# Peptides against a protein of PDB entry 5FRP, part 20

Target 1, 225 residues: chain A of PDB entry 5FRP
Amino acid sequence: VEWTESIPQIIATREDISKELNQALAKTFIDSDPRVRRTSVMIFNKVPVTEIWKNITNKAIYTSLLHLAREKHKEVRELCINTMAKFYSNSLNEIERTYQNKEIWEIIDTIPSTLYNLYYINDLNINEQVDSVIFEYLLPFEPDNDKRVHRLLTVLSHFDKKAFTSFFAFNARQIKISFAISKYIDFSKFLNNQESMSSSQGPIVMNKYNQTLQWLASGLSDSTK

## One batch from the design tools (peptide; made by RFdiffusion4, then SolubleMPNN)

Design b1_p10_5_s3 (from b1_p10_5, 4 letters changed)
Fold by OpenDDE base, seed 1:
Structure b1_p10_5_s3 (fold): chain B 225 residues (1-225), chain A 10 residues (1-10)
Amino acid sequence: as target 1 above (225 residues)
Amino acid sequence: DDIKELLSVP
């Protein structure tokens, strides 16, 4: 743990991390101690993306990072999911594709697919986290249409079949959520009108309102769990 | 592993 905690400082101060250091770092991602694995993931959060790409040259480290998205240890997994999504976004924005970094890009380009495949775990907390990182890092709001399309194409270009299926399911759900919210608003307006509530439609709309709320709530992770 | 839950939109 202590050794791994020193790595961010080493990466920040040294331009050339030795092969031996990279090999040692690779081992920390598969360490039996979750604290070691956590600290290893934190390197990607503490060190600028440009320095990571410069100094972390062992592809096994990146592969191991992606594998931690399915880690049994909840804290490590959650940290990893946020970290890899952010790292992907930062890499797209700051790292040029070169011949020398091609092998690393081949791994990094699979991050979106890796994340979308987490939906198959069918865990509400994981789903919520993946939803969050998609909007924050993978497909952020971009007012420029060309940039938005380019980002989308980049994300999709490395999808496997399962990731595509998840992608379409996600989008369908978002549309449905939007529709449900619209209905919620309409029902709320109706229920706020005393004349409408006194009508024969009053009880019907109240029931639909409750159903809509229940549906919206069911899609949200229980913050207490 | 069925993403049915993700699709279980009413």
Scores: peptide ipSAE 0.027, ipTM 0.702, DockQ to the pose 0.050; fails the geometry check
Fold by OpenDDE base, seed 3:
Structure b1_p10_5_s3 (fold): chain B 225 residues (1-225), chain A 10 residues (1-10)
Amino acid sequence: as target 1 above (225 residues)
Amino acid sequence: DDIKELLSVP
């Protein structure tokens, strides 16, 4: 743990990270101690993206990072999912595609597919986190139409078949959520009207309101778990 | 594995 904690400072101060250091770092991502794995993931959060690309040249490190998205330890997994999504976004924004970094880009370009494939685990906590990182890092709000389309095409261009299926299912769910929210608003307005509540429709709308609320809540993870 | 939870949206 102490050794791994020193790595961010070493990367920041040394221009030439030795092959030996890269090999040693690669081993920390598969360490049996979750604290070591966590510290390894944190390197990608503490070190600027440009320095990571410059100094971490062992492709096994990037591959191992992506594998941690499915690891059993909840804290490490959650950290990894956020880290890899952010790293992907930062890489797209700051790193030029060159002949020298092509092999690393081939791995990084699979991050969107890796994330969308997490929906097949059918875990509510994972689903919520993937939803969050999609909106924050993969497909963020972009007012420029050309940039938005280019980003979308970039994300989709490396999807496997399962990721595409997941993508369409995700979008369909978002439409349904939007519809449910619209109904929630309509029912709320109805319930706030005294004349409407006194009508024969009052109890019916109250029931629909409760059902809609329950459905919306069912898509949320239990914060206690 | 089917994304059952993702599709279970009424």
Scores: peptide ipSAE 0.025, ipTM 0.703, DockQ to the pose 0.051; fails the geometry check
Fold by OpenDDE base, seed 5:
Structure b1_p10_5_s3 (fold): chain B 225 residues (1-225), chain A 10 residues (1-10)
Amino acid sequence: as target 1 above (225 residues)
Amino acid sequence: DDIKELLSVP
């Protein structure tokens, strides 16, 4: 753990990280101790993306980072999911595609697919987190249409078949959620009107309101778990 | 591997 904690400072100060250091770092991502794995993931959060790309040249490190998205330890997994999504976004924004970094980009370009494949786990906590990182890092709000389309095409261009299926399901769900929220608002307004509530439609709208709330809530993770 | 949760219908 202590050794791994020193790595961010080393990467920030050294122009050339030794092959040995890269090999040692690669091992920390598959360490049996979750604390070591966590610390390893944190390197990608603490070190500027440009320095990571410059100094971490061992492909196994990037591959191992992606694998941690499905690890058993909840805290490490959650950290990894956020970290890889952020790293992907930062890489797209700050790292040029060159001949020299092509092999690393081949791995990094699979991050969106890796994340969308997490929906197949059918875990509400994972789903919520993946939803969050999609909107924050993968497909952020972009007012420029050309940039937005370019980002979308970049994300989709490296999808596997499962990721595409997940992507379509996600989008379909978002449309349904949007519709449900709209209905929730309408029903809420209706129920807040005394005249409307006392009408023959009052009980009917109350039932629809409750059904809508139940459906919306069923898609949310239990914050206590 | 399925995405049943994502396909939940209101």
Scores: peptide ipSAE 0.026, ipTM 0.704, DockQ to the pose 0.051
Fold by OpenDDE base, seed 4:
Structure b1_p10_5_s3 (fold): chain B 225 residues (1-225), chain A 10 residues (1-10)
Amino acid sequence: as target 1 above (225 residues)
Amino acid sequence: DDIKELLSVP
C-alpha cells in the first residue's frame, strides 16, 4: 500500500518510468488486498492523464484497471468505475492518437463497452453509478455538434453486441423516465387544484401519482445501503 | 444475464 501510494509522485516528477516499475505497478492491480487495489486505481485520479500515458506503458495495467470494474469489493469497484470513465474522457480530450500509443488506445477504447456491460449485473447501485458516469464522462453535454457526434461515434465504434443492447435499453429507459417525470408534473398540477381533487378523477389521479412516484423511486438505489 | 430491470421501465 505505501509503495503504491508513492507512485503518483514518482510519475509526476519523472519523465520515464522503468519497465520494472511498470511491472511492479501491474501487480498491485491484482493484489489480494483491496487497499492495494484501491491505491493503484487512485493513481489514475491523482496523476494527470498526459503523464499517465507518458509513463505507464505496460498494457497489463490498463487491462487490469478495466477488470476491476467487476471487482467484488464494493468500494474498489465504485472507485474503479468512476476512475476509468473519467480517464476515458480525459484521454479523448487530451491524448492524441499516435502509432506509438495505439495499443493502449485499443484497451482504453473498450472502456465504454466495459461500463455498459455492467448493467447486466442487475445491481441498482451499479446501474446508478453507470448512469452517472455516462452523463458525466462518456456522453457529456457538449454544445458543439461536431464534437458531440464525434464523441458518440467514438463511444459506439468499440461496442460489443451486449454493450449495444445495453445502450439501447439505457436510452429507452431515459425516455421512459422523462415521460414519467412529465406525468408526475401533470399529476402534481392536477392534485394542486382543489376542484380537480374533488372530482371523480381525484382518486384516480392520486393513485397514478403514487404509482409514478413509486416507479421513479424504484429506479434509484437506496442511499442508506 | 438479463437487463430486465433496465427494460422494465413502464
Scores: peptide ipSAE 0.026, ipTM 0.707, DockQ to the pose 0.050; fails the geometry check

Design b1_p10_5_s4 (from b1_p10_5, 3 letters changed)
Fold by OpenDDE base, seed 4:
Structure b1_p10_5_s4 (fold): chain B 225 residues (1-225), chain A 10 residues (1-10)
Amino acid sequence: as target 1 above (225 residues)
Amino acid sequence: DDIEELLSVP
């Protein structure tokens, strides 16, 4: 743990990390101690993306990072999911594709597919987290149309069949959520009007309002669990 | 249940 905690500083200060250090770092990602694995993931959060790409050249490190998305240890898994999504986004924004880094990009380009495949675990907490990182890092709001389309195409271009299926399911769900939110707003406006509430439709709309809330809430993980 | 059906207001 302590050794791994020192790695971010080393990467930030040294222009070249030895092969041996890369090999040692690779081992930390598969360590039996979750604390070691957690610390290793944190390297990708603490070190600028440009420095990571420059100094971490062992492919096994990147592959191992992606594998931790299915980690049994909840905290490590959650950290990994956020980390890899952010790292992916930062890489797309800051790292040029070159011949030299092609092999690493081949791994990094699978991050979206890796994340979308997590929906098949059928865990509400995982689903919520994946939803979050999609909006924050994978497909963020981008006002520039060309950039937005390019990002989308980049994300999709490396999907496996399962990822595509999850992608479409996700989008379908988002449409439904959007619809439900729209109805929530409409019902809220109706219920805020005293005349409307006193009408024969009042009880009906109240019921629909409650159903809407229940439906929206059912899609959320229990934060207490 | 299809949310669209559930939330359809006649």
Scores: peptide ipSAE 0.035, ipTM 0.730, DockQ to the pose 0.018
Fold by OpenDDE base, seed 3:
Structure b1_p10_5_s4 (fold): chain B 225 residues (1-225), chain A 10 residues (1-10)
Amino acid sequence: as target 1 above (225 residues)
Amino acid sequence: DDIEELLSVP
C-alpha cells in the first residue's frame, strides 16, 4: 500500500519511469488486497492524463484497469468504472493519436464497449453507475453538432456486437423513461388542479400517477444496499 | 408491463 501511494509522486517528478517500476505497478492492479487495487486505480485520478500516457507504457496496466470494472469488491469496482470513463474522455480531449501510442489507444478505445457490456451483469447499482458515466464522460452534452456526432461515432466505432445491442437497449430505455417523466409531469399538473381532481378522472389519474412513480422507482437501486 | 400501455390515458 505505502509503495503504491508513492507512485503518483514518482510519475509526476520523473520523466523516465523504469521498466521495473511499470512491471511492479502492473502487479498492484491484481493484488489480493483491495486497498492496493484501489490505490492503483487512484493513480489514474491523481496524475494528469498526459503524464499517465507518457510514463505508463506497460499495456498490462491498462488492461488490468479495464478488468477491475467487474471487480467483486464494490468500492474498487465503482471507483474503476468512474476512473476509466473519465480517463477515456480526458484521453480523447488531450491525447493525440500517434504511431507510438497506437497500442495503448487500442486498449483505451475499448472502454466504451467495456462499460456498455456491464449492463449484461443485470445489477441495478452497476446500471445506474454506467448510466451516470455515459452522460457525464462518454457521451456528454455537446452543443456543437459536428463535435457531438464525431464523439458518438468514435464511441461506436470500437463496439463489439454485445455493446451495440446494449447501446440500443439503453436508448430504448431512455425513451421510455422520458415518456414516463412526461406523464409524471402531466399527472402532477392535473392533480394540482382542483377542478380536474373533482372530475370523474381524478381517481384514475391518481392511480396512474402512483403507477408512474412505482415504475420510475423500480429502475432505481436501493441506496441502502 | 409496457409503460406505454400502463400509462395510456384514454
Scores: peptide ipSAE 0.038, ipTM 0.729, DockQ to the pose 0.018; fails the geometry check
Fold by OpenDDE base, seed 2:
Structure b1_p10_5_s4 (fold): chain B 225 residues (1-225), chain A 10 residues (1-10)
Amino acid sequence: as target 1 above (225 residues)
Amino acid sequence: DDIEELLSVP
């Protein structure tokens, strides 16, 4: 653990990280101790993306990072999912594609597929986290239409068949959520009007309001679990 | 349940 905690400082101070250091770092990602794995993932959060690409040249490190998205330890998994999504976004924004980094990009370009494939685990907590990182890092709000489309095409260009299926399912779900929220607002306005509540439709709208809330809540993970 | 059907107000 202590050794791994020193790595961010080493990467920040040294331009040439030895092959041996990269090999040692690769081993920490597959360490049996979750604390070691956690600390290893945190390197990607503590070190600027440009320095990571420059100094971490062992492909096994990037591959191992992606594998941690499916590990059993919840805290490490959650950290990994956020880390890889952010790292992907930062890489797209800051790292040029060159001949020298092509092999690393081949791995990094699979991050969107890796994340969308997590929906097949059918875990509500994982689903919520994946939803969150999609909006924050993979497909963030972009007012420029050309940039938004370009980002979308980049993300989709390396999708496997399963990721595409998850993508379409995600979008369909978002449309439904948007519809439900719109109805929630409409019903809330109706119920706030005394004349409307006294009408024959009052009880019907109250029922629909409750159903809307229940449906919206059912899509959320239990924060206590 | 299809939310569109569920939230259809007659």
Scores: peptide ipSAE 0.038, ipTM 0.731, DockQ to the pose 0.019
Fold by OpenDDE base, seed 1:
Structure b1_p10_5_s4 (fold): chain B 225 residues (1-225), chain A 10 residues (1-10)
Amino acid sequence: as target 1 above (225 residues)
Amino acid sequence: DDIEELLSVP
C-alpha cells in the first residue's frame, strides 16, 4: 500500500519510469488487497493524463484497469468506472495519436465498449454509474455540433455488437424518461389547480401522477441497499 | 409496462 501511494509522486517527478517500475505497478492492479488495487486506480486520478501516457508504457496496466470495472469489490469497481471514463475523455482531449502510443490507444479505445457492456450485469447501481459517466465523460454536452458528432463517432467506432445494443437501449430509455418527466410536470400543474382537481379528471390524473412517480423511481437504485 | 402506453391520455 505505502509503495503504491508513492507512485503518483514518482510519476510526476520522473520523466523516465523504468521498465521495472511499470512491471511492479502492473502487479498492484491484481493484488489481493483491495486497498492496493484502489491506490493503483487512484494513480490515474492523481497524475495528469499527459504524464500517465508518457510514463506508463506497460499495456498490461491499462488492460488491468479496464478489468477492474467488473471487480467484486464495490468501492474499487466504482472508482475504476469513474477513473477509466475520465481518463478516456482526457486522453481524447489531450493525447495525440502517434505510432509510439498506438498499442495503448487500442486499449483505451475499448473503454466505451467496456462501460456500455456493464449494462448487461443488470445492476441498478452500476447502471446509474454508467449513465453518469456517459453524460460526464464519454458523451458530454458539447455546443459545437461538429465536435459533438466527432466525439460520438469516435466512441462508436470501436463498439462491439453488445455495446451497440446497449447504446440503443440507453437512448430509448432516455427518451422514455424525458417523456415521463414531461408528463410529471403536466400532471403536477393539473394537480396544483383546484378547479381541475375537482373535475371528473382529477382522480384519473392523480393516479397517472402516482404511476409516473413510481415508474421514475423504479429506474433508480435504492440508495439504502 | 410501456410508460407511453401507461401515460397515454385517453
Scores: peptide ipSAE 0.037, ipTM 0.723, DockQ to the pose 0.019

Design b1_p10_6_s1 (from b1_p10_6, 4 letters changed)
Fold by OpenDDE base, seed 3:
Structure b1_p10_6_s1 (fold): chain B 225 residues (1-225), chain A 10 residues (1-10)
Amino acid sequence: as target 1 above (225 residues)
Amino acid sequence: DDIKKLLSIE
């Protein structure tokens, strides 16, 4: 753990990280101690993306990072999901595709598919996290139409069949959520009006309001778990 | 479809 914690400083200060260091780092990602794995993932958060691509040349490190998205240890898994999504976005924005880094890009380009495939685990907590990283890192808001379309096409271009299915399901769910939120707002406005509440529709709308809240809440993970 | 039906105002 202590050794791994020192790696970010080394990467930040040295222009050339030895092959031996890369090999040693690769081993930490598959260590039996979740603290070691966590610390290893944190390297991708603490070191600038350009320095990561420059100094981490062992493809096994990147492959291992992606595998941690499905590990059993919750804290490490959650950290990994956020880290890999952010790393993907930063890489697209800051790293040029070259012949030399092609093999690493082949791995990194699978991150969107890896993330969308997590929906098949059918875990509400994981689903929420994947939703979050999609909006924050994979398909962020972009006012430029060309950039937005290009990003979308880039993300989709490496999807497997399952990822595509999850993508469509995700979008369909978002539409439903949007509709429910819209209705929540409408019902709230209605219930805030005294005249409307005193009408024959008052009790009906109150019931629909409660149903809407229940439906929306059912899609949220328990914060206590 | 289900949510649309559920949230429809009669």
Scores: peptide ipSAE 0.029, ipTM 0.702, DockQ to the pose 0.018
Fold by OpenDDE base, seed 1:
Structure b1_p10_6_s1 (fold): chain B 225 residues (1-225), chain A 10 residues (1-10)
Amino acid sequence: as target 1 above (225 residues)
Amino acid sequence: DDIKKLLSIE
């Protein structure tokens, strides 16, 4: 743990991280101690993306990072998911594609697929996290249409079949949620009107209101779990 | 489709 905690400082200060250091770092990602794995992931958060690309040249490290998205340890997994999404976004924005970094990009380009494939785990907490990182890092709001389209195409260009399926399902869900929210608002307005509530439609709308709330709530993770 | 059916105002 202590050794791994020192790595960010080393990367920041030394331009030439030795092959040996990269090999040692690669081992920390598969360490049996979750604290070590956590610390390893944190390197990607503490070190600027440009320095990571410069100094971490062992592809196994990046591959291992991606594997931690399916980590059994919840805290490590959650950290990894956020980290890899952010790292992907930062890489797209700051790192040029060159012949020298091609192999690393081949791995990094799979991050979107890796994340979208997490939906198949069918865990509400994971789903919420993936939703969050999609909006924050993968497909952030971009007012420039050309940039937005380019980002979208970049993300989709490396999707596997499962990721595409998840992508479509995600979008369909968002539309449904939007619809449900719209109805929730409508029903709420109706219920706030005394004349409307006293009408024959009152009980019907109340029922629909409750159903809408239940549906919306069912898509949310239980904060108590 | 299910939510639309559920929330459809008959």
Scores: peptide ipSAE 0.033, ipTM 0.711, DockQ to the pose 0.018
Fold by OpenDDE base, seed 2:
Structure b1_p10_6_s1 (fold): chain B 225 residues (1-225), chain A 10 residues (1-10)
Amino acid sequence: as target 1 above (225 residues)
Amino acid sequence: DDIKKLLSIE
């Protein structure tokens, strides 16, 4: 653990990391102690993306990072999911594609597919986290249409079939959520009007309002409803 | 489709 904790500082201060150090770091990602694995993932959060790409050249490290997205240890898994999504976004923004880094990019380009495939685990907490990282890191808000399209195409270009299925399900769910929010607003306005509440529709709208709230509270991570 | 049906006001 102590050794792994020192790695961010080493990466930040050294121009080149030895092959042996890279090999040793690769082993920490598969260590039996979850604290070691956690510390290893944190390297990607503590070190600038440009320095990571420069100094971490062992592809096994990146592969192992992606594998931790399915980690049984909750804290390590959650950290990994956020870390890899952020790392993907930062890499797209800051790292050029070259001949030398091609093999690493081949791994990094699978991050979106890896994340969307997590929906198949059918865990509500994982689903919520994946929803969050999609909006924050994979497909963030971008007012420029060309940039948005380019990002979208980049994300989709390396999807497997399962990831595409999850993608479409996600989008369909977002439309439903948007509709529900719109109705929530409409019902709220209706219920705030005394004349409307006294009408024959008053009780009906109240029931629908309650149902809408329940659906929004319980269904935000549900891809099927 | 289920949510649309549920939230439709007739």
Scores: peptide ipSAE 0.065, ipTM 0.644, DockQ to the pose 0.018; fails the geometry check
Fold by OpenDDE base, seed 4:
Structure b1_p10_6_s1 (fold): chain B 225 residues (1-225), chain A 10 residues (1-10)
Amino acid sequence: as target 1 above (225 residues)
Amino acid sequence: DDIKKLLSIE
């Protein structure tokens, strides 16, 4: 753990990391101790993306990072999911595709597919997290249309069949959520009007309002668990 | 479709 914790500083100060160091680092990602794995993931959070690409040249490190997204240890998994999504976004924004880094990009380009495939685990907490990182890092808001389209195409171009299916399911769900939120607003406005509430529709709308809330809530993980 | 039906206002 202590050794791994020193790696960010080393990467920041050194222009190049030896092959041996890369190999040693690769082993930390598959260490039996979740603390070691966690610390390894944190390297990607603490070190600028440009420095990571420059100094971490062992492809096994990147593949191992992606594998941690399915780890049983909740904390490590959650950290990994956020980290890999952010790293993907930063890489797209800051790292040029060259012949030299092609092999690493081939791995990084699978991050979107890796994330979307997490929906098949059928875990509400994971689903919520994946939803979050999609909007934050994978397909963030971008006012420039060309950039948005390019990002979308980039993300989709490396999808496997399962990821594509998840993508469509996700979008369909988002539409439903949007609709439900819209109805929530409508019902809220209705119920805020005393005349409307006193009408024959009052009880009906109240019921629908409650159902809407229940439906919306059912899609959220319990933060206490 | 189910949610749309459920939350429809006449």
Scores: peptide ipSAE 0.029, ipTM 0.709, DockQ to the pose 0.018

Design b1_p10_6_s2 (from b1_p10_6, 4 letters changed)
Fold by OpenDDE base, seed 2:
Structure b1_p10_6_s2 (fold): chain B 225 residues (1-225), chain A 10 residues (1-10)
Amino acid sequence: as target 1 above (225 residues)
Amino acid sequence: DDIKELLSIK
């Protein structure tokens, strides 16, 4: 653990990391101790993306990072999912594609598929986290149309079939959520009017309001309701 | 689908 904790400082201060150090770091991602694995993932959060790409040259490290998205240890998994999504976004923004880094990019380009494939685990907490990182890092708000389209095409360009299926399901769910929010607002306005509440429709709207709230609170990851 | 049906009713 102590050794792994020292790695961010080493990467930040050294121009070149030895092959041996890269190999040793690769082993920490598959260590039996979850604390070691956690510390290893944190390297990607503590070190600037440009320095990571420069100094971490062992492709096994990146492959192992992606593998931790399905980690059994909850804390490590959650950290990994956020870390890899952020790292992907930062890489797209700051790292140029060159002949020298093409093998690493081949791995990094699979991050969107890796994340969308997590929906097949069918875990509510994982689904919510994936929803979050999609909006935060993969497909963030972008007012420039050309940039937004380019990002979308980049994300989709390396999708496998399962990831595409999840993508379409996600979008369908977002439409439902939008509709539910709109109706929530309408129902709220109706219920805030005393005359409307006293009408024959008052109780009906109240029931729909409550159902809408329950759906929004507990069912955001459910695309079938 | 259930929520859409519910919310379509005025």
Scores: peptide ipSAE 0.012, ipTM 0.532, DockQ to the pose 0.018
Fold by OpenDDE base, seed 5:
Structure b1_p10_6_s2 (fold): chain B 225 residues (1-225), chain A 10 residues (1-10)
Amino acid sequence: as target 1 above (225 residues)
Amino acid sequence: DDIKELLSIK
């Protein structure tokens, strides 16, 4: 753990990291101790993306990072999902595609597929996290139409069949959620009016309100777990 | 060197 914790500082102070250090670092990502794995993932959060690409040259490190998205240890998995999504976004924004880094890009370009494939685990906590990182890092709000389309096409261009299916399912779900929220608001406004509540429509709207609320709640994970 | 020392630590 202590060894791995020193890596960010080393990367910050040196222009090049030895092959041996890369090999040693690669081993930390598959260490039996989740603390070691966690610390390894944190390197990608603590070190600027440009420095990571310069110094981390062992492709096994990147592959191992992606594998941690399916980590059994919850804390490490959650950290990894956020980290890899952010790293993907930062890489797209800051790292140019060259002949020299093509092998690493081939791995990084699979991050969107890796994330969308997590929906097949059918875990509400994972689903919520993946939803979050999609909106924050993969497909963030972009007012420029050309940039937005370019990002979308980049993300989709490396999808496997399963990820593509998940993408459509995700979008359909988001539309439905948006509609439900709109109805929730409408029903709430109606129910807050005493005259409306006393009308013949009062009980009907109350039932619809409850159904809408139940549906929305059913899609949420338990925040205490 | 700091790197060499770190590589010696498991």
Scores: peptide ipSAE 0.013, ipTM 0.531, DockQ to the pose 0.025
Fold by OpenDDE base, seed 1:
Structure b1_p10_6_s2 (fold): chain B 225 residues (1-225), chain A 10 residues (1-10)
Amino acid sequence: as target 1 above (225 residues)
Amino acid sequence: DDIKELLSIK
């Protein structure tokens, strides 16, 4: 842990990290101690993306980072998911594709697929986290149409079959959620009108309102868990 | 112990 905690400082101060250091760092990602693994992931949060790409040249480190998305330890997994999504976004924005970094890009380009594949775990907490990082880092709001399309195509270009399936399911779900929210609002407005509530439609709308709420709530994880 | 080995590298 202590050794790994020193790595961000080393990367910040040195332009070239030795092969041996890279190899040692690679081992920390598969360490039996979750604290070590956590600290390893934190390197990607503490060091600027440009410095990471410059100094971390062992592809095994990046591969191992992606594997931690399915980590047994909850805290490490959650940290990893956020970290890798952010790192992907930052890389797209700040790192040029060169011949020298091609092999690393081949790994990084699989991050979206890796994230979308997490939906198959069928865990509500994981699903919510993946939803969050998609909107925040993978496919953020972009007012420029060309940039938005380009980003989308970039994300999709490295999808495996399962990721595509998840992508479509995700989008379908979002549409349904949007529709449900719209109906929730409509029902709420209706129920807030006394005349409407006293009408024959009152009980019907109340029932639909409750069903809508239940449906919306069922898709949310328990924040207390 | 992998961590011990890592610490020994420096």
Scores: peptide ipSAE 0.017, ipTM 0.580, DockQ to the pose 0.030
Fold by OpenDDE base, seed 3:
Structure b1_p10_6_s2 (fold): chain B 225 residues (1-225), chain A 10 residues (1-10)
Amino acid sequence: as target 1 above (225 residues)
Amino acid sequence: DDIKELLSIK
């Protein structure tokens, strides 16, 4: 753990990291101790993306990072999902595709598919996290139409069949959620009006309001778990 | 055991 914690500082200060260091770092990602794995993932958060691409050249490190998205240890998994999504976005924005880094890009380009495939685990906590990283890192709001379309096409270009299915299901769900929120707002406005509440429609709208809330709440993970 | 080995290459 202590050794791995020192790696971000070393990467930040050295222009050329040895092959031996890369090999040693690769081992930390598959260590039996979740604390070691966690610390390894944190390297990708503490070191600028440009320095990561420059100094971490062992493809096994990137492959291992992606595998941690499905590990059993919750804290490491959650950290990994956020880290890999952010790293993907930063890489697209800051790293040029060259002949030399082609093999690493082949791995990094699978991150969107890896994330969308997590929906098949059918875990509500994982689903919420994947939803979050999609909006924050994979398909963020972009006012420039050309950039937005290009990003979308880039994300989709490496999807497997399962990822595509998850993508469409995700979008359909978002539309439904949006509609439900809209109705929630409408019902809330109605119920906030005393005259409306006293009308014959008052009890009916109250019932619909409660149903809408229950539906929305059913899609939320338990914060206590 | 793996941790000790990693620390040794420090």
Scores: peptide ipSAE 0.017, ipTM 0.573, DockQ to the pose 0.028

